# Designs tried in a protein design run: peptides against a protein of PDB entry 3J47. Part 120

Target 1, 121 residues: chain A of PDB entry 3J47
Amino acid sequence: IRLTNQLKSLKGLQSKLKDVVEYLDKVINKELPINHTILGKLQDVFNLLPNLGTPDDDEIDVENHDRINISNNLQKALTVKTNDELMVIYISNLVRSIIAFDDLIENKIQNKKIQEQRVKD
Target 2, 26 residues: chain B of PDB entry 3J47
Amino acid sequence: NAQYHLLVKQGDGLLTKLQKYGAAVR

## One batch from the design tools (peptide; made by RFdiffusion4, then SolubleMPNN)

Design b2_p27_2_s2 (from b2_p27_2, 14 letters changed)
Fold by OpenDDE base, seed 4:
Structure b2_p27_2_s2 (fold): chain B 121 residues (1-121), chain C 26 residues (1-26), chain A 27 residues (1-27)
Amino acid sequence: as target 1 above (121 residues)
Amino acid sequence: as target 2 above (26 residues)
Amino acid sequence: NKQRDELLQLVLERLEEVQKLIEELRA
């Protein structure tokens, strides 16, 4: 039961990671805005992953230790990959915020120039 | 992990500055 | 890794541009 749940969670994570990568690619290409719902679900998966990775000491037969280590290494690798994806999403949000801020600054600069010209006239 | 946390912290700091400026511009 | 680094570099560049614009607004 535990191994099947770990495999199912891993498959779910892998599928979600694929969806996130695809989404990130679309965001990088400026085709779509960031979907916060996808991020929330990813965070939920991450919050669940540590709870799935705590080996309760009980029934680990020696043959499963290698599979658990592989699963943990794969889980770590997937965690790193997901962290990288989350970082890309975060950076993309920052870029959008910076662009919006840049537009705001430019508008303020223009308004200031217009006011200065009106005072000189 | 540490580099990621540093990047997130820097980004949060920037976001905070952006928010403060946005509030001052409003 | 390369794509991430390129994106990060783009963000940093935009940050520098925004900082420059802020300084221009303050002057």
Scores: peptide ipSAE 0.253, ipTM 0.824, DockQ to the pose 0.060
Fold by OpenDDE base, seed 3:
Structure b2_p27_2_s2 (fold): chain B 121 residues (1-121), chain C 26 residues (1-26), chain A 27 residues (1-27)
Amino acid sequence: as target 1 above (121 residues)
Amino acid sequence: as target 2 above (26 residues)
Amino acid sequence: NKQRDELLQLVLERLEEVQKLIEELRA
């Protein structure tokens, strides 16, 4: 029962992560605004993920060798997907910062030109 | 993975430089 | 992997553009 619930939770997380990736792709494509609530929930999930990887040491029932391999492969796949999602978030933030700085630079250039013209007059 | 981490590091470095420049112009 | 690499490339290109603009502002 516990392992089934953990697998269900992982599948749910995987589905949500997929949704986040799809959302981030839409945000990068300027199709949707960034939803801070989704990002916050994702961050919460990531803060919980390090704790999800600690198998409770208790019931090493020997019979589940095949299930352990499936769980490890699933966890690895989820980790890769998580890393890709974090990458997308990072890239999105980077692009936003770049745009903001570009606008700042342009504004400063314009202001400097206006000031230089005023001093020449 | 390693190439990705390198790229992220380069991006972070560029952002830091850009922030310093923005502060110097301000 | 390909889509990720393309996105990373786009970000790098934008960073290079910003660096160029900064250099133009310094001149």
Scores: peptide ipSAE 0.261, ipTM 0.832, DockQ to the pose 0.088
Fold by OpenDDE base, seed 2:
Structure b2_p27_2_s2 (fold): chain B 121 residues (1-121), chain C 26 residues (1-26), chain A 27 residues (1-27)
Amino acid sequence: as target 1 above (121 residues)
Amino acid sequence: as target 2 above (26 residues)
Amino acid sequence: NKQRDELLQLVLERLEEVQKLIEELRA
């Protein structure tokens, strides 16, 4: 019973991972827009994944080294992509802040001009 | 890269405008 | 990595300049 439930859970995880891969392929092929919510969830998953690049000194057979390297490269690539997206968001927020500040300065200049005109009248 | 450079350019332009207005308010 | 770090540094510098200008206008 316990082993059967673990196998079912593993199959469910495998199916979900396949769906994620298919989604990412569609995004890479520009068939679908980038969904920030999905990317955020993927980041959370990768942050919860043990750093596959720390070789725990346990006898992990040399044959899995290529798969571990591919996984680490994928994690690094996803981290870089995430950083780039966060950077774009950051710059967008910076631009919005600058625009808002520009409007505030213009309003202050106008108010000052109105006050100066009232003093002259 | 191109989109990033465009955003940086827009930010720099707005910053320059902001500096000019700040000087005019003083 | 170097180009990304340079870009991040540029953005941080611009943010600091904007913050300084905001503070100068509030004073």
Scores: peptide ipSAE 0.223, ipTM 0.820, DockQ to the pose 0.584; fails the geometry check
Fold by OpenDDE base, seed 1:
Structure b2_p27_2_s2 (fold): chain B 121 residues (1-121), chain C 26 residues (1-26), chain A 27 residues (1-27)
Amino acid sequence: as target 1 above (121 residues)
Amino acid sequence: as target 2 above (26 residues)
Amino acid sequence: NKQRDELLQLVLERLEEVQKLIEELRA
């Protein structure tokens, strides 16, 4: 039962990661703004992931140990992938903020020039 | 992990500076 | 204007550092 729930949670995470990838692709293509709520939920899931990966110390048969190791490696790989995606999102947001800031600065410079011209006229 | 945390920390620092500048320019 | 330009330059430098870190992580 617990393993099935872990697998279901992992599948859910994988599905959410896929959704994040699709979202990231749309963000990279400038089609959509970043949804901070999705990022927050994803972070919450990651904060819970260390608790999902603790094998209970019970006598896990050798066959289960290999499956658990594969599952842990897959989970780790998925975690790394998700971290990379989050990093890309973060960087994309940062770049957008900088671009918006640059545009704001340019607009302020232009407004100042217009005001100076009006004072000279 | 350490490189990622460093990157995030640097980005957060940059974001904070950007916010401070945005507030100063307002 | 000068202070703003300096800040923009600093931001650009930090972006370049971040880009370098991303590239290092991808390698």
Scores: peptide ipSAE 0.222, ipTM 0.823, DockQ to the pose 0.033; fails the geometry check

Design b2_p27_2_s3 (from b2_p27_2, 16 letters changed)
Fold by OpenDDE base, seed 5:
Structure b2_p27_2_s3 (fold): chain B 121 residues (1-121), chain C 26 residues (1-26), chain A 27 residues (1-27)
Amino acid sequence: as target 1 above (121 residues)
Amino acid sequence: as target 2 above (26 residues)
Amino acid sequence: NKQLDQLLELVLRNLEQVRKLIEELRQ
């Protein structure tokens, strides 16, 4: 029962990850705006993945171990690739946010100068 | 690799500017 | 002013974490 629920949760995560990758591809192609809530939930999923990948040393038969290791290496490689793509998107959004904050700070400095000039007049 | 390092360097440059502006607004 | 400074500090912290992760991936 517990293993079947984990496999169902993993399939649900894989489907949702595929939907997120498709969404991210549309965002990379500038077809859709980046949803920060989706990105945050995806980061939460990635932070939970290392906690699910501690092999508790329970004796599971040697024949499933090679397929699980290949699947874990492929999933790790796909996770690394997706993490790199997400990191590029995250950095790009951070850079855009920094530019927007720079513009807001400059606007605030200008408004302060205008107020100081109005107090001197 | 090179484009990624360029993006990181641009981010660090913007970060340094933002720190200078934050210090000037205090 | 205080909210803008807090937001700036959060962005700075996030960028420092990203820089650290990049340096870990480069080693």
Scores: peptide ipSAE 0.209, ipTM 0.791, DockQ to the pose 0.099; fails the geometry check
Fold by OpenDDE base, seed 3:
Structure b2_p27_2_s3 (fold): chain B 121 residues (1-121), chain C 26 residues (1-26), chain A 27 residues (1-27)
Amino acid sequence: as target 1 above (121 residues)
Amino acid sequence: as target 2 above (26 residues)
Amino acid sequence: NKQLDQLLELVLRNLEQVRKLIEELRQ
């Protein structure tokens, strides 16, 4: 009973991981727009994943070494790409905030000049 | 690359404007 | 005035951090 439930949960996780990969492939191919909520949840999953880059303990069968290297290279590439996408979003929001501040400062300067003219009249 | 350099150049231009405004408000 | 200056300084600091990250990615 416990082992069958763990296998069912692992199969469910594998199916979800496949759906995520298919979604990411569609986003890469520009077939779907980037969903920020899905990307944020993927980042949370990657941050909760133990660092798969420490080979602690000396029984790595040669077939597992190639799969682990591919997984680590893919995880590193995904982390870099996600960091670059977040950086672009962050810069875009920062630029928008700066433009909004420039407009507010200019409006405040104009209002101050109008008030100074009204006090001199 | 080119779009990234354009975004950086726009950010630097805005930074320079903001520095000028910060100096004019002091 | 002071809160606006603090927010401006935060935005400037963030832009400088982004500029550093850009230069690191270009090397």
Scores: peptide ipSAE 0.190, ipTM 0.779, DockQ to the pose 0.101
Fold by OpenDDE base, seed 4:
Structure b2_p27_2_s3 (fold): chain B 121 residues (1-121), chain C 26 residues (1-26), chain A 27 residues (1-27)
Amino acid sequence: as target 1 above (121 residues)
Amino acid sequence: as target 2 above (26 residues)
Amino acid sequence: NKQLDQLLELVLRNLEQVRKLIEELRQ
């Protein structure tokens, strides 16, 4: 049951990462605004990731030495994926800030042109 | 690790430039 | 006008750098 849940969580995380990458590609292409719900769900996945590494203490059977190494490698791989996802979020926020500044600059250019026209009339 | 730190450093450089632009538009 | 054009150019350059960072994350 636990390995199936870890695999399901990893598949869910992989699907979510794919959705975030696809979303970032759409934002880069100016096709969609950044959905805060996707970021919130990513943050929720990140907050759940530390809990994927806690063995519920109720199935410590001694056959687990190879499973403990696989679990530690999975947790390490999940931590690396978490760092990559946090980086993707950071880059996404940076892109948003740059786009917002581009729009601000364009608005300032337009306002200045309007003011210069009003002074000439 | 090294690639991650490089990406973070490049991002921080962009953020610093962005802050300078925000100050120049005000 | 000239300062604003310079600022726009710098924003465009930053967008290009961010695009490069995203492509590096995709590899």
Scores: peptide ipSAE 0.251, ipTM 0.837, DockQ to the pose 0.032
Fold by OpenDDE base, seed 2:
Structure b2_p27_2_s3 (fold): chain B 121 residues (1-121), chain C 26 residues (1-26), chain A 27 residues (1-27)
Amino acid sequence: as target 1 above (121 residues)
Amino acid sequence: as target 2 above (26 residues)
Amino acid sequence: NKQLDQLLELVLRNLEQVRKLIEELRQ
């Protein structure tokens, strides 16, 4: 019973991971727009994943080292890529906010000039 | 890399503009 | 005036944080 539930949960996780990969491939191919909610959830998943890169302390047989290292390097590369994409989005939003603020400042300067002119007349 | 650097440069340019205007409105 | 200055300061702080994160990722 406990083992069957763990296997079912693992299969569910594997299916969700496949769906995320398929979504990311569609985003890379520009078939779908970047969904910020999916990227945020993906970031949360990566932050919850133990650092797959400290082989500190348990004797797990040397024969699987290459597959584990490839998986860890791929997961690290995916984490870095996701962080870079999120950072590009963040900077793009920041730039948009700065432009909107520049327009607000210009409008305020114009309003101040109009008020100063009305006091001088 | 290049697109990212361009976006950062644009943000820095806009920030510099924003600082100048903020000083002019004080 | 004060609210606009506060918003400007928040945007400046956010940009500084982004610059720091970029530099940390470049090392």
Scores: peptide ipSAE 0.254, ipTM 0.816, DockQ to the pose 0.100

Design b2_p27_2_s4 (from b2_p27_2, 15 letters changed)
Fold by OpenDDE base, seed 5:
Structure b2_p27_2_s4 (fold): chain B 121 residues (1-121), chain C 26 residues (1-26), chain A 27 residues (1-27)
Amino acid sequence: as target 1 above (121 residues)
Amino acid sequence: as target 2 above (26 residues)
Amino acid sequence: NKLRDLLLEQVLRNQELVTKLIKELEA
C-alpha cells in the first residue's frame, strides 16, 4: 500500500510538473487565459494532497510515521512553493494586461484628440 | 504571505486606475 | 472598443482568480 501511494504521489508530482511546464509555455506564448489553468492545477494539487495523505489504518511503525510526516511536510512545502510561483506568474500577467490596456486607452485618447483637431480645422 | 498581499494590493490598485481611465475614455 | 472591453474582462477575470487563490492560501 505505501509504495503504491508513494508512486501515486510521485506520478502526481510528475503530472503537476508537466502541467507547470505546459502552463509556463502557454503563458510565454500568450495562448490561454492563464487563470483557468492555474485554478485547475491548484485544484488538482489540493485534490491530490488529501488522497496522498490517507493513511490506511495499518499499524505503521513509528519510523514510517515520521517519514510520512516529513514527506507530507515536504509535499506541502513544495505545493506552497509551486502556488507561490504560479501566483507570481499570474500577477506578472495581470500587470502586462494592465499595461496593454493602458496603452490602448492612451491610443484612444490620442485618436479623440486628432479627431477634435480635424473638426476644428 | 505579506509579500503576496502587497503584490495583490498593487494589482488591485492598478486595476482600479485602469477602470477609472476606461470610464473616462468612454 | 471591443479590444478594450475584452482586455478589461480578462483583467477582471484575472483579479477574481487571484482573489480566490489568496483566500485559499489564507485558509
Scores: peptide ipSAE 0.334, ipTM 0.847, DockQ to the pose 0.098; fails the geometry check
Fold by OpenDDE base, seed 4:
Structure b2_p27_2_s4 (fold): chain B 121 residues (1-121), chain C 26 residues (1-26), chain A 27 residues (1-27)
Amino acid sequence: as target 1 above (121 residues)
Amino acid sequence: as target 2 above (26 residues)
Amino acid sequence: NKLRDLLLEQVLRNQELVTKLIKELEA
């Protein structure tokens, strides 16, 4: 029972990883726009992934080691790219918030000037 | 990294200015 | 005033998120 549930969970994880890969391929090919919600979930997954980059010294055959290193470098590069994209989005939102706040301040100053002028009339 | 830190510092500087203006307009 | 306070809160939350992102990039 416990082993069967672990295998089922692992198969579910494998299916989700496949869906993520297919999505990433579509994003790379510019077939789909970057979905922020998916990127956030992907970041959560990467944060929950044990650092696959600690080579514990177990004798993985040299061919698998090169593929794992390439995969880890690609995953790192994808993580960096995703982080950079999220960072740009975040900065863009911050700038928009700053502009909106500046406009609000200016509107309040103008309203105050109008009120002061009405009191002088 | 350095460019990001610079952008964040610029954002913090703008926020500080906005806070001062918001307090002055209150 | 309430709208300004909400915008200020959003900017503060954004700054906190940026600060966290910076710390993650420095690590």
Scores: peptide ipSAE 0.318, ipTM 0.845, DockQ to the pose 0.100; fails the geometry check
Fold by OpenDDE base, seed 1:
Structure b2_p27_2_s4 (fold): chain B 121 residues (1-121), chain C 26 residues (1-26), chain A 27 residues (1-27)
Amino acid sequence: as target 1 above (121 residues)
Amino acid sequence: as target 2 above (26 residues)
Amino acid sequence: NKLRDLLLEQVLRNQELVTKLIKELEA
């Protein structure tokens, strides 16, 4: 029962990771807006993943250990891939925020110059 | 790795510029 | 002013997140 539930949870996680990758690809392609709530929840899931992969069970048979290692390596690879995609999105958002902030600063400087000119007239 | 570090350095450089501009507009 | 402050806060949060991610990747 526990092992079956863990396998089901892992399959569910793999499916969700795939959905996230597809979402990230759509966001990178500007087909969908970035949902920060989804990204935050995904980050929370990834922060919990290292605790799921702790090899604290030294007593599991060698065949299960290899399958667990392959599964952990696949999950780690998926995590790394998703993390890389999240980073690309994050940096893209950072750059957009930077541009928007620069434009706002320039607009504020211009507005200040206009106000100073109006006070001199 | 190298592309990531380059992208991060570019982001940090831009952020530093933004911080300076934000301080100058205060 | 409020929009600037929100953008600055977002940039700072973003920088912190990137810095954490970099440290995790370097570890």
Scores: peptide ipSAE 0.331, ipTM 0.850, DockQ to the pose 0.098; fails the geometry check
Fold by OpenDDE base, seed 3:
Structure b2_p27_2_s4 (fold): chain B 121 residues (1-121), chain C 26 residues (1-26), chain A 27 residues (1-27)
Amino acid sequence: as target 1 above (121 residues)
Amino acid sequence: as target 2 above (26 residues)
Amino acid sequence: NKLRDLLLEQVLRNQELVTKLIKELEA
């Protein structure tokens, strides 16, 4: 029963990660806006993941050790993959912010030139 | 690792540009 | 000014996120 629940939770996490990847690809391609709700849920999952990785020290029969190591390695690999995706989102948002600032600066420069022309007339 | 460090370095470069722009608008 | 401040806050939040990710990758 406990192992089946862990496998179900891992499958749920894998499905969620896939959904995040698909969402990230759409955000990178500018097909969809950033969904803050998905990012919040992902952050919640990350905050819960370290707590799920504490083995309750109780009764690990030796035969489960290899499966636990594979699960932990998969969890680490999934964490790394998700970190890479979060970095791509971060950089994409940063670039968009820079472009928006550049446009704002140019607009301010233009407005200043228009005001200087009006004062000379 | 190397690709990650390159990506971080690019992000830092963009942040530096953003800081310069923010100072120019003041 | 308000839009600039919001964008700066977004960049700062993103910097914090990246810094956390870097620390996790270095561990």
Scores: peptide ipSAE 0.304, ipTM 0.840, DockQ to the pose 0.058

Design b2_p27_3_s2 (from b2_p27_3, 12 letters changed)
Fold by OpenDDE base, seed 3:
Structure b2_p27_3_s2 (fold): chain B 121 residues (1-121), chain C 26 residues (1-26), chain A 27 residues (1-27)
Amino acid sequence: as target 1 above (121 residues)
Amino acid sequence: as target 2 above (26 residues)
Amino acid sequence: LEEQIKLLEKQIRELLEKLDKKLAALR
C-alpha cells in the first residue's frame, strides 16, 4: 500500500510533467492562449492533488491514518513545489521566446527601412 | 500562487502586444 | 522560487515597455 501510493504519486507527478511538456509544445505551436490552459492545468493539478491523497477505501486502522495524512501532506507540498518550479521554467522559456520574436520583428523593420531607403536613392 | 498568476497574466499581455506588433510589421 | 518569480515579473515588465516603444515607433 505505501509503496503503491508513492508510485501513484510519482506517476501523477510524471503525468503532470508530461502535461506541462505537452502544454509547452502547444504554446510553441500557438494553438492555445497561454493563460487559460495554464490556469486550467493548475486547477487540474489542485483538483488531482486531493485525489492523490485519497486513501483507496481499503480498511486501514485509525492509528495509521495520521501517518498517512502527514505523508500525503508532505507529498502534496512537494508536488505543489515541483509544479511551481516547472511553471517558473515555463514562464522563463515563454519570456525567452517573446524576446526572440521581438528581435525578429525589429530586424524585419530595419530591413524594410533599408529597402525603402534604397528605393528613394 | 497569486504572484505566479499575475506573472502569467503579464506574459499573456506581452504576447498579445507582440502579436499585434508582428501583424503591423507584415 | 519567490525570487525567481520576482525576476520573471521584472523581465516581463521590461519586455512590455520595449514592445510599447516599438509599437509607438511604427505608428
Scores: peptide ipSAE 0.314, ipTM 0.852, DockQ to the pose 0.716
Fold by OpenDDE base, seed 5:
Structure b2_p27_3_s2 (fold): chain B 121 residues (1-121), chain C 26 residues (1-26), chain A 27 residues (1-27)
Amino acid sequence: as target 1 above (121 residues)
Amino acid sequence: as target 2 above (26 residues)
Amino acid sequence: LEEQIKLLEKQIRELLEKLDKKLAALR
């Protein structure tokens, strides 16, 4: 039962990771706005991934300890990599918001200058 | 980590400058 | 990833410079 649930969770995670990569590629290409709710749920899933890999329960042999350590190190490395990717996306959105706000300010200044010129004429 | 924190700090600095600019144009 | 970070840093710098120019034009 536990192994089947882990395999199902891993397949679900693999599918979600693929969907995330496809979504990230679309976001990088500026084709879609970021859904903050999807990102939040994804972050929650990644924060729960360390907890899904820690069975707090006793018993089984030295050969699994190296595989568990490799799996935990790989999971930590994947978590760090994913966090770094999410951070890059967050910054990219921040930059886009800054550009849009800068353009808005510039348009407001130009409109104000045009109005001031019309009042002087 | 350090490069990321620097990049975030630069972004926050830009946002703060934009806010000041937007307030000065009001 | 590192290349994307470097590109973002460049974009942030260019935005800072544009903002500083606009702020200087308002003074």
Scores: peptide ipSAE 0.294, ipTM 0.845, DockQ to the pose 0.719
Fold by OpenDDE base, seed 4:
Structure b2_p27_3_s2 (fold): chain B 121 residues (1-121), chain C 26 residues (1-26), chain A 27 residues (1-27)
Amino acid sequence: as target 1 above (121 residues)
Amino acid sequence: as target 2 above (26 residues)
Amino acid sequence: LEEQIKLLEKQIRELLEKLDKKLAALR
């Protein structure tokens, strides 16, 4: 029973991972815009993934080692790209916040000037 | 990394100027 | 990605210049 439930959970995770891969392929092909919420969740998943970058020295066949290294390099490259995209979004939001705050300050100055004119009249 | 840190530093400089401006308008 | 970063840097510079002009107009 416990092993069967673990296998079922693993199959469910594998299906979800496949859906994520298919979504990422559509984003790469520019068929869909980058969804920031999905990107953030994907980053959280990568941060929770144990660093797959310790090859503990156990004898995995040479053909699997090249595929694993290519997969790890691709995952690392995807993680770096995702981090860079999130950083660009973060900076864009920071810039928007600065613009909005500048407009708020200008509005406050204008309101203060209008009040000073009303007190002089 | 270095370009990002430079961009963040420029953003922090803007925020500091904006804070000073906001304090002068109070 | 690099082109988007350059565009963001340009926007930050334009914002800095606008803020400096507003500070100068208050003095």
Scores: peptide ipSAE 0.289, ipTM 0.843, DockQ to the pose 0.668
Fold by OpenDDE base, seed 1:
Structure b2_p27_3_s2 (fold): chain B 121 residues (1-121), chain C 26 residues (1-26), chain A 27 residues (1-27)
Amino acid sequence: as target 1 above (121 residues)
Amino acid sequence: as target 2 above (26 residues)
Amino acid sequence: LEEQIKLLEKQIRELLEKLDKKLAALR
């Protein structure tokens, strides 16, 4: 039962990571604004992932230790990969916000120049 | 890690320049 | 991922250069 739940959680994480990659591709293509709610929920899942990795200390099987270490290393690698993807998203949004703010500043300067010209006429 | 910190520093530098520009236009 | 990071670095550099040109045009 626990191993099937871990495999289901890993498959769910893999599917969600695929959805994040597809969303990243749509964001790179400028088709959609980033859903901050999806980002926040993904971060919450990652903050909870380190707490899901403690099975209680009570059964020594040497074959499970290597599979658990591989699953924990894969989960850690998936966590790092998703953190890197979230980081690229964050930087991309920051860059877009900077562009939008630069355009707003330019518009404000143009409006100020138009007002100064109207006061001189 | 190092490339990320460089990108973050460049972004912060841009944001600081943008803030200075926004203050000069006020 | 690395190629996307490099593209973002290039975009940030181009934005810096545009901002510096706009700041120089105000002075």
Scores: peptide ipSAE 0.323, ipTM 0.852, DockQ to the pose 0.721

